# Peptides against a protein of PDB entry 3ESW: the designs that were tried, part 171

Target 1, 322 residues: chain A of PDB entry 3ESW
Amino acid sequence: NNIDFDSIAKMLLIKYKDFILSKFKKAAPVENIRFQNLVHTNQFAQGVLGQSQHLCTVYDNPSWHSIVLETLDLDLIYKNVDKEFAKDGHAEGENIYTDYLVKELLRYFKQDFFKWCNKPDCNHCGQNTSENMTPLGSQGPNGEESKFNCGTVEIYKCNRCGNITRFPRYNDPIKLLETRKGRCGEWCNLFTLILKSFGLDVRYVWNREDHVWCEYFSNFLNRWVHVDSCEQSFDQPYIYSINWNKKMSYCIAFGKDGVVDVSKRYILQNELPRDQIKEEDLKFLCQFITKRLRYSLNDDEIYQLACRDEQEQIELIRGKTQ

## One batch from the design tools (peptide; made by RFdiffusion4, then SolubleMPNN)

Design b2_p22_6_s1 (from b2_p22_6, 11 letters changed)
Fold by OpenDDE base, seed 3:
Structure b2_p22_6_s1 (fold): chain B 322 residues (1-322), chain A 22 residues (1-22)
Amino acid sequence: as target 1 above (322 residues)
Amino acid sequence: KEDEEIKMLKELIEEAIKKSKE
């Protein structure tokens, strides 16, 4: 009896699809209770939830995308992308074009568009005066700064002229298109919006040890790719643990379609204690939030995303097969 | 303890095989 392997495969796929879809049904009352208890009793869980409520949705703003695209030098960007794609891209297929785009956006953002601000320049003395600036501390935003989702303002005194310069830490990425300066927070915030403005699938990665970066889903590589705008880095998740010898405990990725613990991608050595939450509770939390984010999606969309999730989990377990 | 996921996968495969023989 010739085993119809094609029939078996089709049946397996149908059953697998049904099983996957069953996981994304409306949360049971018990799951809701567990979730509520977790976020009420665990500060880390509450923090992850709070971040998800902002980071998973804030960048999906078509009005912001238009403003970004109008602000960037698109002619320069696409000229450079086309140049690099013409060299190597045709042999590898059309999907690689987006990887070249992200690489160019990294270059453009760091080299041409945005500036690192360790200390601000003196507002009175002008450009290249940051060396004369002494930090005095932080304060709340004034009336003007408050218009741009500013949580804190760093205060500096000029050693030369004695004047005070304010460095507001804006969370409004549209304001950052104007200021064009900041630290890792401002860099990642605006760069996440930039990538989203090109229609890319992007996650914001929060590290508990005071760093942030992006992930981009490459259709060419068929995986999430590390992207750090501060470092002009593409697909180098090892830079923190290996190159910087950074100690880390948690890396959480926030996207429109889910929240994922991506710590295994980035914490390759020097792991700090993961003592903020039980591993099972963190897994549950991320899955629960992800389930909520996908509640309005159809069965095909849910299935496609679930397949992507499983592939990512396999990748995270196996490590990078270089 | 076989991961619940592996157990489920085995069950799915067994059911698929059973139906293919029907």
Scores: peptide ipSAE 0.014, ipTM 0.428, DockQ to the pose 0.188
Fold by OpenDDE base, seed 5:
Structure b2_p22_6_s1 (fold): chain B 322 residues (1-322), chain A 22 residues (1-22)
Amino acid sequence: as target 1 above (322 residues)
Amino acid sequence: KEDEEIKMLKELIEEAIKKSKE
């Protein structure tokens, strides 16, 4: 009997689809109990949940997208993208255009738009005076600063004029479009919104060891791509572990469609102890949150995302970027 | 689309086999 391999493959595909879809149905009571117990008993789990409640949804704001697009020099951006695409893009197909766009946005953001602020300039002495600034500590926001989701304000004294300069750490990305300065937190926050404003699929990556960056899903590369606005870096996940020799324990990606432990993409050496949560519990937590984020999606959308998730897991296991 | 999905399934099976041997 000639084994009809095509028929077998089709049957396997159907069964696989059904299996995947079954995982995204309403959580069983036992899963809800496990989840509730985990977030109430494990501080790290509670932190991940808290971050997911903000980071997975905050950037999906159409009004913010409009403000971003009105603020950026779109003519310059697209001129540069078109120029690069005209050189090499035609041979690779239309999907590569988005990669060129992200690369130009990285360039534009770092070179033309946003500024790194280790210490602020003196409000009295003007530009390029940060060298004269001495930190006095941090305090809570004043009434004006509180309007822009400010958790802390760094206080500096000018050694030259003696005046105090406030550096509020704004979490409102729209305010950051005005201030156009910050550290890794402000950079990543606003840049995540910028990428989202172009209709891109973007995740916010939180590293436990005090760094943050983005991931963009490239349709050309058909995978999640490391994006760091501070470093003007595209597809260089190794920069932290290898170039910086950074020690890390956890990297968690937060997106509208899921929460994923992406530690294996970035922690290539010098791994710190992963002692904050059991590995099985972290896996469960991320899957559970992801399931909740997908409750409103149809079966086709769920299946497509699940296929993407599985490809990512294969990539992470193999340790090779495709 | 079907061919891509079949390819993905094959890769998943291969990875599962590798893990089972570890």
Scores: peptide ipSAE 0.016, ipTM 0.491, DockQ to the pose 0.069
Fold by OpenDDE base, seed 1:
Structure b2_p22_6_s1 (fold): chain B 322 residues (1-322), chain A 22 residues (1-22)
Amino acid sequence: as target 1 above (322 residues)
Amino acid sequence: KEDEEIKMLKELIEEAIKKSKE
């Protein structure tokens, strides 16, 4: 009996595809009830949901992409990418070009474009006067600042001239193209938009312990790659746990196609208690939100993304990225 | 808990896909 292994393999693939697709069908009433109960009773779950409603979709704005591309020095960026690609990229194939692009964008953003702002310069005394600034606290935005999705304004007094300087914490990334300064929040917000503007698959990673960064899906490496604009870092997920010796509990990635707990990629040591939610409930929450985000996709798109998800989960469990 | 059977099927499929690309 010539076991037609090819026929069996095809049949298994069909059954597997159907099984995967069945997981992404409309949520059963029981799942909806579980979701509603979870977000109403668990503050952490409500926070993840709230973030997903913004971060998963806000960067998919073609108008913003155009504004970004018009603002950046594309000639300089591509010149540098082409230069690096010409050295060794041809041996690795065309897919590596995008990795060079992301690396150049990290360089360009940190060195040429954006500025870290621990304290603002005094509006009266001018440049390089931040050392003279004393924090007075925070307040709500004024009428002008409120136009740019500003929730908080930090207030500083100049020790030299006594004048007040306002540092609005803008959440509008288009305003950040103008101001070109901020902390990790502003850096990650604008840099996420920049990467998206080049047509890349990007996730925003939120860490509970007051840091944020990006992930980029590399077609060359065929995986999600750590990207931190503040650190000009590419594929160094260990920098927080190992280099900084940072203690962390949760890292959650938010993208257009899903929400994923990526804690295992970044929390390599000094793990804080994960006591904000049950692990099973967090897994359920991320899967439920992901399912909703994929509701409009066709079966082939769902299947492709599900295969990518599975590969990522295997990576996260096996710790193979070292 | 993914059913052990489903886990085994996934592994078999991954191996089959890998072999189909050789």
Scores: peptide ipSAE 0.016, ipTM 0.441, DockQ to the pose 0.284
Fold by OpenDDE base, seed 4:
Structure b2_p22_6_s1 (fold): chain B 322 residues (1-322), chain A 22 residues (1-22)
Amino acid sequence: as target 1 above (322 residues)
Amino acid sequence: KEDEEIKMLKELIEEAIKKSKE
């Protein structure tokens, strides 16, 4: 009896697919109860949920993508990408081109487009006057600032001219295309939108210890790649834990297709206590939100994403197989 | 209740493993 291995393989594949798809079916009542209880009783869980409601969807705005693409110097960007791509002897059409694009976008954003703002320049004295600025504190936005999703305005007084300069902390990334300045929040916010505007799979990574960055899914590398616009960093997840010796507890990635605890990618040493939520509850929470985000996807899309998720989990557990 | 199909698959796999060791 010739075992039809092909038939067995096909059957196994079908059953495996069905099994995977079954995990993404509508949540059972018990799961909904668990979720509700968790977000009502655990502040960290509530925070993750709140962030997911914004970060997972806000960047999927075609109008914003158009505005971004109209604002960027695409000619310069693609010129540089093409130059570097050609220099390395790659053939056109390779998936690696997108990695070059992201690297150029990092360069362009940091060097040509956006500015780090520790303190604003004095509106009266002009450029390079930030050293003369004294913080007076923060206040709520005025009527104009409120139009651009501004939660806080930092107030500075110029020691030279005595004038007040306002530094609104805008959360509207379109406004950031105009202002061209900020800190890690503004950088990551706008850069996430920029990457999305090129049709890339991007996640926003929130670190509990006051940093934020992106992840890009590289089709060439077939994995999520660390991207930090502030640092012009590509595929250097270790920079925080190792280079900065930063202590961290949680890194959560927020994307259109899911919420993932990516702490293992970034917290390589100096781990702070993970005491904000039970590990099982965090895992459940992320899975639950991810499941909800995928409710409208077809079976093929769900399956492909599930395969990607599995690969990522393997990566996170095993570490970088060097 | 193990799905009859899963049971069948397990049996087939076990048989295949047995044959591969022979």
Scores: peptide ipSAE 0.008, ipTM 0.396, DockQ to the pose 0.145

Design b2_p22_6_s2 (from b2_p22_6, 9 letters changed)
Fold by OpenDDE base, seed 1:
Formats: sequence, C-alpha cells, structure tokens
Structure b2_p22_6_s2 (fold): chain B 322 residues (1-322), chain A 22 residues (1-22)
Amino acid sequence: as target 1 above (322 residues)
Amino acid sequence: SMDEEIKMLKKKIEEAIEKAKE
C-alpha cells in the first residue's frame, strides 16, 4: 500500500488551514458578552480598546502618505540607502534593502528632520533659549491649536524677557511635519506615519511606563523588528530593560492587522507587577480586537497573518529574538 | 490548550514532511 504521503500532507494542510480560519470566524455571542463585560469593568482593557480604535487605522491614510513623501528629502534618503546597500546588500537579497531604508529613515529623522523638545525655545528670544524657560503648567488648546488634534498645551515663561511661550502637544502627525519638534509621543506618531508612507508593515508600541516606539516587519529577517526613532535604534529591544534599567509592566503593539502583547520582547528584567488585568483576559482582548480588524480579509490573508502570528508567539516564548 | 496541541501537531507534520522528503 503505497501510502501517498503527498496526499496525506495536502489533506493535513487543508485541515490545518480550516482550523486556523475557524479561529477568525465572527465572534460567538459568549465571546461578545465576555468582551463587553471586560471593557466595561476593566479600565486597562478599556484603554487598550480606545487606543486600538485610533492607532490601528489612523496611519492607513493615502492622503497623509502623499503629504509625507512630498515633505521628506527622498533623493537624500534613497541615495544613502543605495550607498549602504551597494556595500553589503547584493549578497543578501532584495529584501534587505527595506532594512537599509528603515535604518536610513531613523538616521534622517533624528539627524536631519525632527528635534527633541524638552522645553521650547522662547518665541521672543529665539533659538537655543530653552534653558531660560520655566514651566507654568498646562492648559487646553486655543481655537487655532484645536484644529490639529491638540489636547494639551504646555505653558512656559521666559526668565529673560518674561514672555509666555506655548508648546502645544499636537496629535495630528501632519502638523508635526510643520512643527518638526516634540517628545517621544510626537516622535513615534510622526515616525510611524513616515514608515507607513513607504508601504511598510508597522506597529505602534505603547508602554504603560511612559514610552512609545515602533515595530517594523522585516521581510529579510522574517520577524517584527524593534524601531525607536528617538534613539535611532533598529533591532535593539533590550535597550529599555538592560541599557536604561527601566522597569516595565506592559508593552502593547497596535497595527492595522492586530493588537499584540509584546511585553516579552522588551521586558527582560525589572518586571513590574502585571496587576491591571488578568493575563487570560488580556490575551482574550488582544485576540478579540485582532479578529475584528481582520473581518474584511479573505481566507488566504487571514491564514498568512495567522501563520505570522504563530511564529511571533513562538519567538516571544523562546526569548530568541537574536 | 487546543492551541498547544495544534502547534505540536503542526510541528509533527512538518517533521514528517521533512522525513518523507529524505
């Protein structure tokens, strides 16, 4: 009896695909009830849901992508990418070009394009006057600032001239293309949009302990790669826990295709108590939101993403990111 | 969990496919 191993393998693959697809079916009534109860009773869950409603979709705006590409010095960027690719890239295949692109975008953004703003310069005294600025507090946006999704404005007084300078915390990334300054929030917001504008798979990573960064899916490395625009960092997930000795509890990644707890990638030591939600409930929440984000995808897309998710989960469990 | 069991099954299938190519 020539066991047609090929036929058996095909049948097993079909059954496996069907099984994976079955997990992404429309949520059962019981799952909907569990979800509703969770987001109504758990503040952390409500926060994750609220963030997902914005961060998972806001960057998928073709008009914004066009504005970004029109604003950046693409000639400089691609010249630098081509130069680095010519040194090392020919032996490693075409997929590595995108890694070089992301590395150059990190360089360009930090060195040539955007500025860190701990305190603003005095509007009256001019450049390099931030040392003379005293914080007076925060207030709501004025009528002009409100046009650019501004929730908070930091107010500063100049110790030299006595004038008031406003530092609006804009959430509109298009406004950030004009202002060219901010803290980790503004940096990550605009940089996420920049990466998306090049057609890359990007996630926004929120850390509960007041930091944010990106992940990029590298086709060359075949995994999610840590990307921090503030640090000009590529594939260094350890920088927070090891280099900064930062204590952290939660890192949640938000992308168009899903929400993922990526805490295991970044929390390598000094873990804070994970007491905001039950681990099972967080897992359920992320999976539930991910299913909803994928409802419009076809079976092949769902299957491919599910396979990617599985590989990521294996990576996160094994701790072998390097 | 069913997920772990299926992961194990997938691994076994992949191993079996690799062995069948030998």
Scores: peptide ipSAE 0.011, ipTM 0.426, DockQ to the pose 0.410
Fold by OpenDDE base, seed 3:
Structure b2_p22_6_s2 (fold): chain B 322 residues (1-322), chain A 22 residues (1-22)
Amino acid sequence: as target 1 above (322 residues)
Amino acid sequence: SMDEEIKMLKKKIEEAIEKAKE
């Protein structure tokens, strides 16, 4: 009686697949009521929902991907990727190539393409005059700035010439391809679009304590990888809690296929109170939004994504980046 | 939780199946 372990394993996998697929069926009326009540009564839940409606879909724009690829120096990027890939003795077609691509995009973006803007240069005095700029506050966008999804404009006065310089905080990533400057918000917004333009699986990570970054799904590492364009950082989720000694409460990842609480990946010490929502309600909210984002997917796609989600949850519980 | 154990077991089974195909 040779126990056909392979047959048993296959049968178990089929039953498990069916079980997983059953969880991704249309929400029951009770779940819809719970969701509606949560987003109407909890401000943090409203914020997560509002962010998901934008961040989960905005970067899936083929026309924007084309504009990005036409704007970047692809010859330089691929030359550098190929050079580093060959130097490390990898064969063509290995999944690790995408990790080299993301690392080069981090280098290229920070070193060659985009600039940090703490204060703008004076529009009258020219380049390298930001040291002479005094903040006067913020105002609403003018008619031209409003065309590029601008919520706020920071106003600066030049101490040298007395002229006013406007620093619009554009949320249109295509406008950021022109301006090529900003803070963490502009950096992460445009860099998320850049990674998406290469066909990569990318999430936007929002931290409640005024920072934002990306995650890239590495097919080589078979996990989500921390990516911060501001820091030129690849796979260093510890930099905020350990290196910066930053206090944090929530990190939420937004992608086309789901919304995930990734706080356990980044909040390693100095955890702030998680008092904005009940943990069970946040878990429910993220799962509910994720379920909605997957309604159009087929059973195989749903199952593959569910397996990836489970692997991520195990990783987050163990605190070990395998 | 029972769900966590099932998830861990599944991962181990999937990893074992992938290694057996190599």
Scores: peptide ipSAE 0.011, ipTM 0.452, DockQ to the pose 0.206
Fold by OpenDDE base, seed 4:
Order: sequence, then structure tokens, then C-alpha cells
Structure b2_p22_6_s2 (fold): chain B 322 residues (1-322), chain A 22 residues (1-22)
Amino acid sequence: as target 1 above (322 residues)
Amino acid sequence: SMDEEIKMLKKKIEEAIEKAKE
């Protein structure tokens, strides 16, 4: 009996697809109960859920994308991309072009567009006066600052003139296009929006130990790529654990299509205790939120994303980022 | 269960591969 291997393979693929799709069906009542109990009893889970409600969707705003593209020097950006792309002997139309674009956006953002603000300059004394600024603490936003999703304002006194300078910590990325300054939060927030404005698949990565960065899905590399706007870093997930010798416990990626524990990509050494949630509960939480984010997708979209997820999980288990 | 069907199909493929090596 000639085993029709092709027929068996097709049947397996169909059954596998059906199996994958079945996982993304509406959550069972038991899963909903587990989810509700988890987010009501575990503070870390509450935090992850809260972040997902914002970070997974906020950057998918076409109006914001238009404003970003109108604000950036696209001529300069594409000129530089084209130059570097041509220099390396690539032909137009290769998927690798997007990697060059992201690298140029990192350069442009850090070198030409945005500024690190450890301390603000004195509003009275002018530029390069941050050295004269003494922190007085933080307060709530005023009426004007509140228009731009400001939760906290850092207050500084100038040692030279005695005037007070306010450094509002804006969460509105459109306001950041104007202010063009901040710390890791502002950098990552606006840069995430910038990448999204180019139609890229981007995730916001939150580290519990007070750092944030991006991941970009490279079609050329066929994986999620570490992107840190503060560091002008592309595909260097090791910089925190190895170069900085940073101790970390959790890194969670938030994107439109899912929430993923990416700790294994970034926590290579100096791991802090992962005691905020049970590993099984965190896995469940991320999967549950991811499932919710995909409820409106068609079967083909769900299947493609599930294949991507599986590849990522294999990568994370094997530690083969290189 | 769908898992059981997949396991059975995998087993059939493995058996088929073994037979094809003979």
C-alpha cells in the first residue's frame, strides 16, 4: 500500500492548524475565572494587565502616525538609509532594507532629534544650565501639563538665579515631538510610536528594574530584534545583563498582537528572584491577554501569529539569539 | 481529543518513515 505521504502531510498540517486555532477560541469559563482571580490577587499580574491595556493599543493611532511622519526629516532619514543600504551592496526591494531603516531611525532619533534629560535646563538662564539645577521633588501636573497625559512633574531650582523649572513627565508621545527631551520612558514611548508610524511590528518592553526599550520584528532576520533608542542599539539584547551588569527579574513585551515574557532574551546573568508571580501564572496571564488581543483576527492571521510565537518560544528556550 | 489525533498522525508518519527506510 503506497503510503501517500503527501496526503498524510496535508492532513497533519490541517489538523495542526485546527489545533492551533482551537487555542485561540473564546476563553473557557474556567480560564476567565483563573484570570480574574489572578489579576485580583496578584499585584504583578494587575500591573501587567494595566500596562497591556495601554501599551498594546495606544500606538496604533493613524492620526499620530501622520503627525510623526510630518514631523520627522524623512528626506534625511531615507537619504541615509539609501546610502548605507547601497554601500553594503544590497539591491532595492530586499527585506533587509527595513533593518537599515530602523538603524537609521535609531541614529536620527538619538543624534538629531531627541535629547536625554537628566536635569532640565533653567528656563531663565537658558541652554546648558542643567548643572545648576537642584531637584526639589515631584508634584502633580498643572492645568496645561495635564492636557498631555502628564502624571508627574519634577521640580528643579536653579542654583544661579533661584527660579523654579518644571520638568513634566509627559506620556503623550505627540507632546514629546515638541519637547524632544526625556529619560528612558519618554525615549521609548516616542520611539515606539515612530517605529509604528513606519508600519513596523513593534513591541514595548518593560523591565521591572526601571528600564524600557523596544522590539522590532525583522522580516529579514525573521525574529524579534532588540531596539533601544537610548543606547542607539540594534540587536544587542545582552547589553543590560552583560555590559551593564544589570540585575533583572522580568522583561515583558507589549504589542498589538500579544504580551510575551521576553526575560530569557535579556536576563543572561545576574537574575533577580522571580518571586512576584508563579511562572505558570505569568505564562497563563500573557497567553490569556494575547488571546484577547487576537479575538478579532481571522484564522489565517491567528495561525501566522501562532507560528511566529512558536518560533520565538523556541528561540527563547535555546538562547540562540546568535 | 485533537491532541490524541495529532499524536496518532505523528505515529503514523514515524511508522511510514521507518517503512520507507527499509
Scores: peptide ipSAE 0.007, ipTM 0.387, DockQ to the pose 0.214
Fold by OpenDDE base, seed 5:
Structure b2_p22_6_s2 (fold): chain B 322 residues (1-322), chain A 22 residues (1-22)
Amino acid sequence: as target 1 above (322 residues)
Amino acid sequence: SMDEEIKMLKKKIEEAIEKAKE
């Protein structure tokens, strides 16, 4: 019996496509009820939903992309990318150029553009005076600071001159193009926008244990790649668990096309209890939000993204990041 | 269900691969 393997493969592909497309149809009433009950009864689920409503769409702003591209030294960036590509990239094909671009953007952002701010400099004493700053606490934004999506302002007193310096924690990434300083939140926020401004597929990764970073979808590597602007890190998901010995429970990635639990990519050891939500409910939640984000996409786009999702899930299960 | 059809097809492929190794 010559099993026509080609015919079986073709039938499988058709059935698989139809199956995938069926999953992305409008949610059944029972799924809507489950979703509503979950977000009303589980605080972690409500938090994930709230973050998705902001992080999945906020960076898809063409006006912001234009402002970013006008602000960056594109001549320097592309000069450096072209230089590195000319050494090694021609042998690997054109798709590797984007990986070189992301690596240069990491370098440029950390070395030339943005500054880490543990404590602000004294507004009166000038540069390199942060060592003289004593924290007094935090307060709400003033009328000017509130214009730039500021939730909290850290207050510092200078030990030398006695003046107060305000450090607003701005969430407006356009304001961050001006201030050019912050901690992991500001770094990740602006860097996510920068990557998006180059037309890249980017996700914002939230870690429950007070860290945030990005993922970029590499067409060369054909997978999601860890990107941390604070660390100038590309494709090093192990740095938190291994290098920092950080204990973690949840890592959730937020992108325009989906919400994904990426904990398995980053939590390699010292896993904290995952007790905030049932695993099945978290999986359902991420899938449900992802489904909603894809409602306007055509069948081909849905199918392509679903194939990408499946490959990512296989990667996460197998632990093959190398 | 489509899930059952896919499972059946996967099983048939696995069975075919096993037979081809023999």
Scores: peptide ipSAE 0.011, ipTM 0.411, DockQ to the pose 0.252

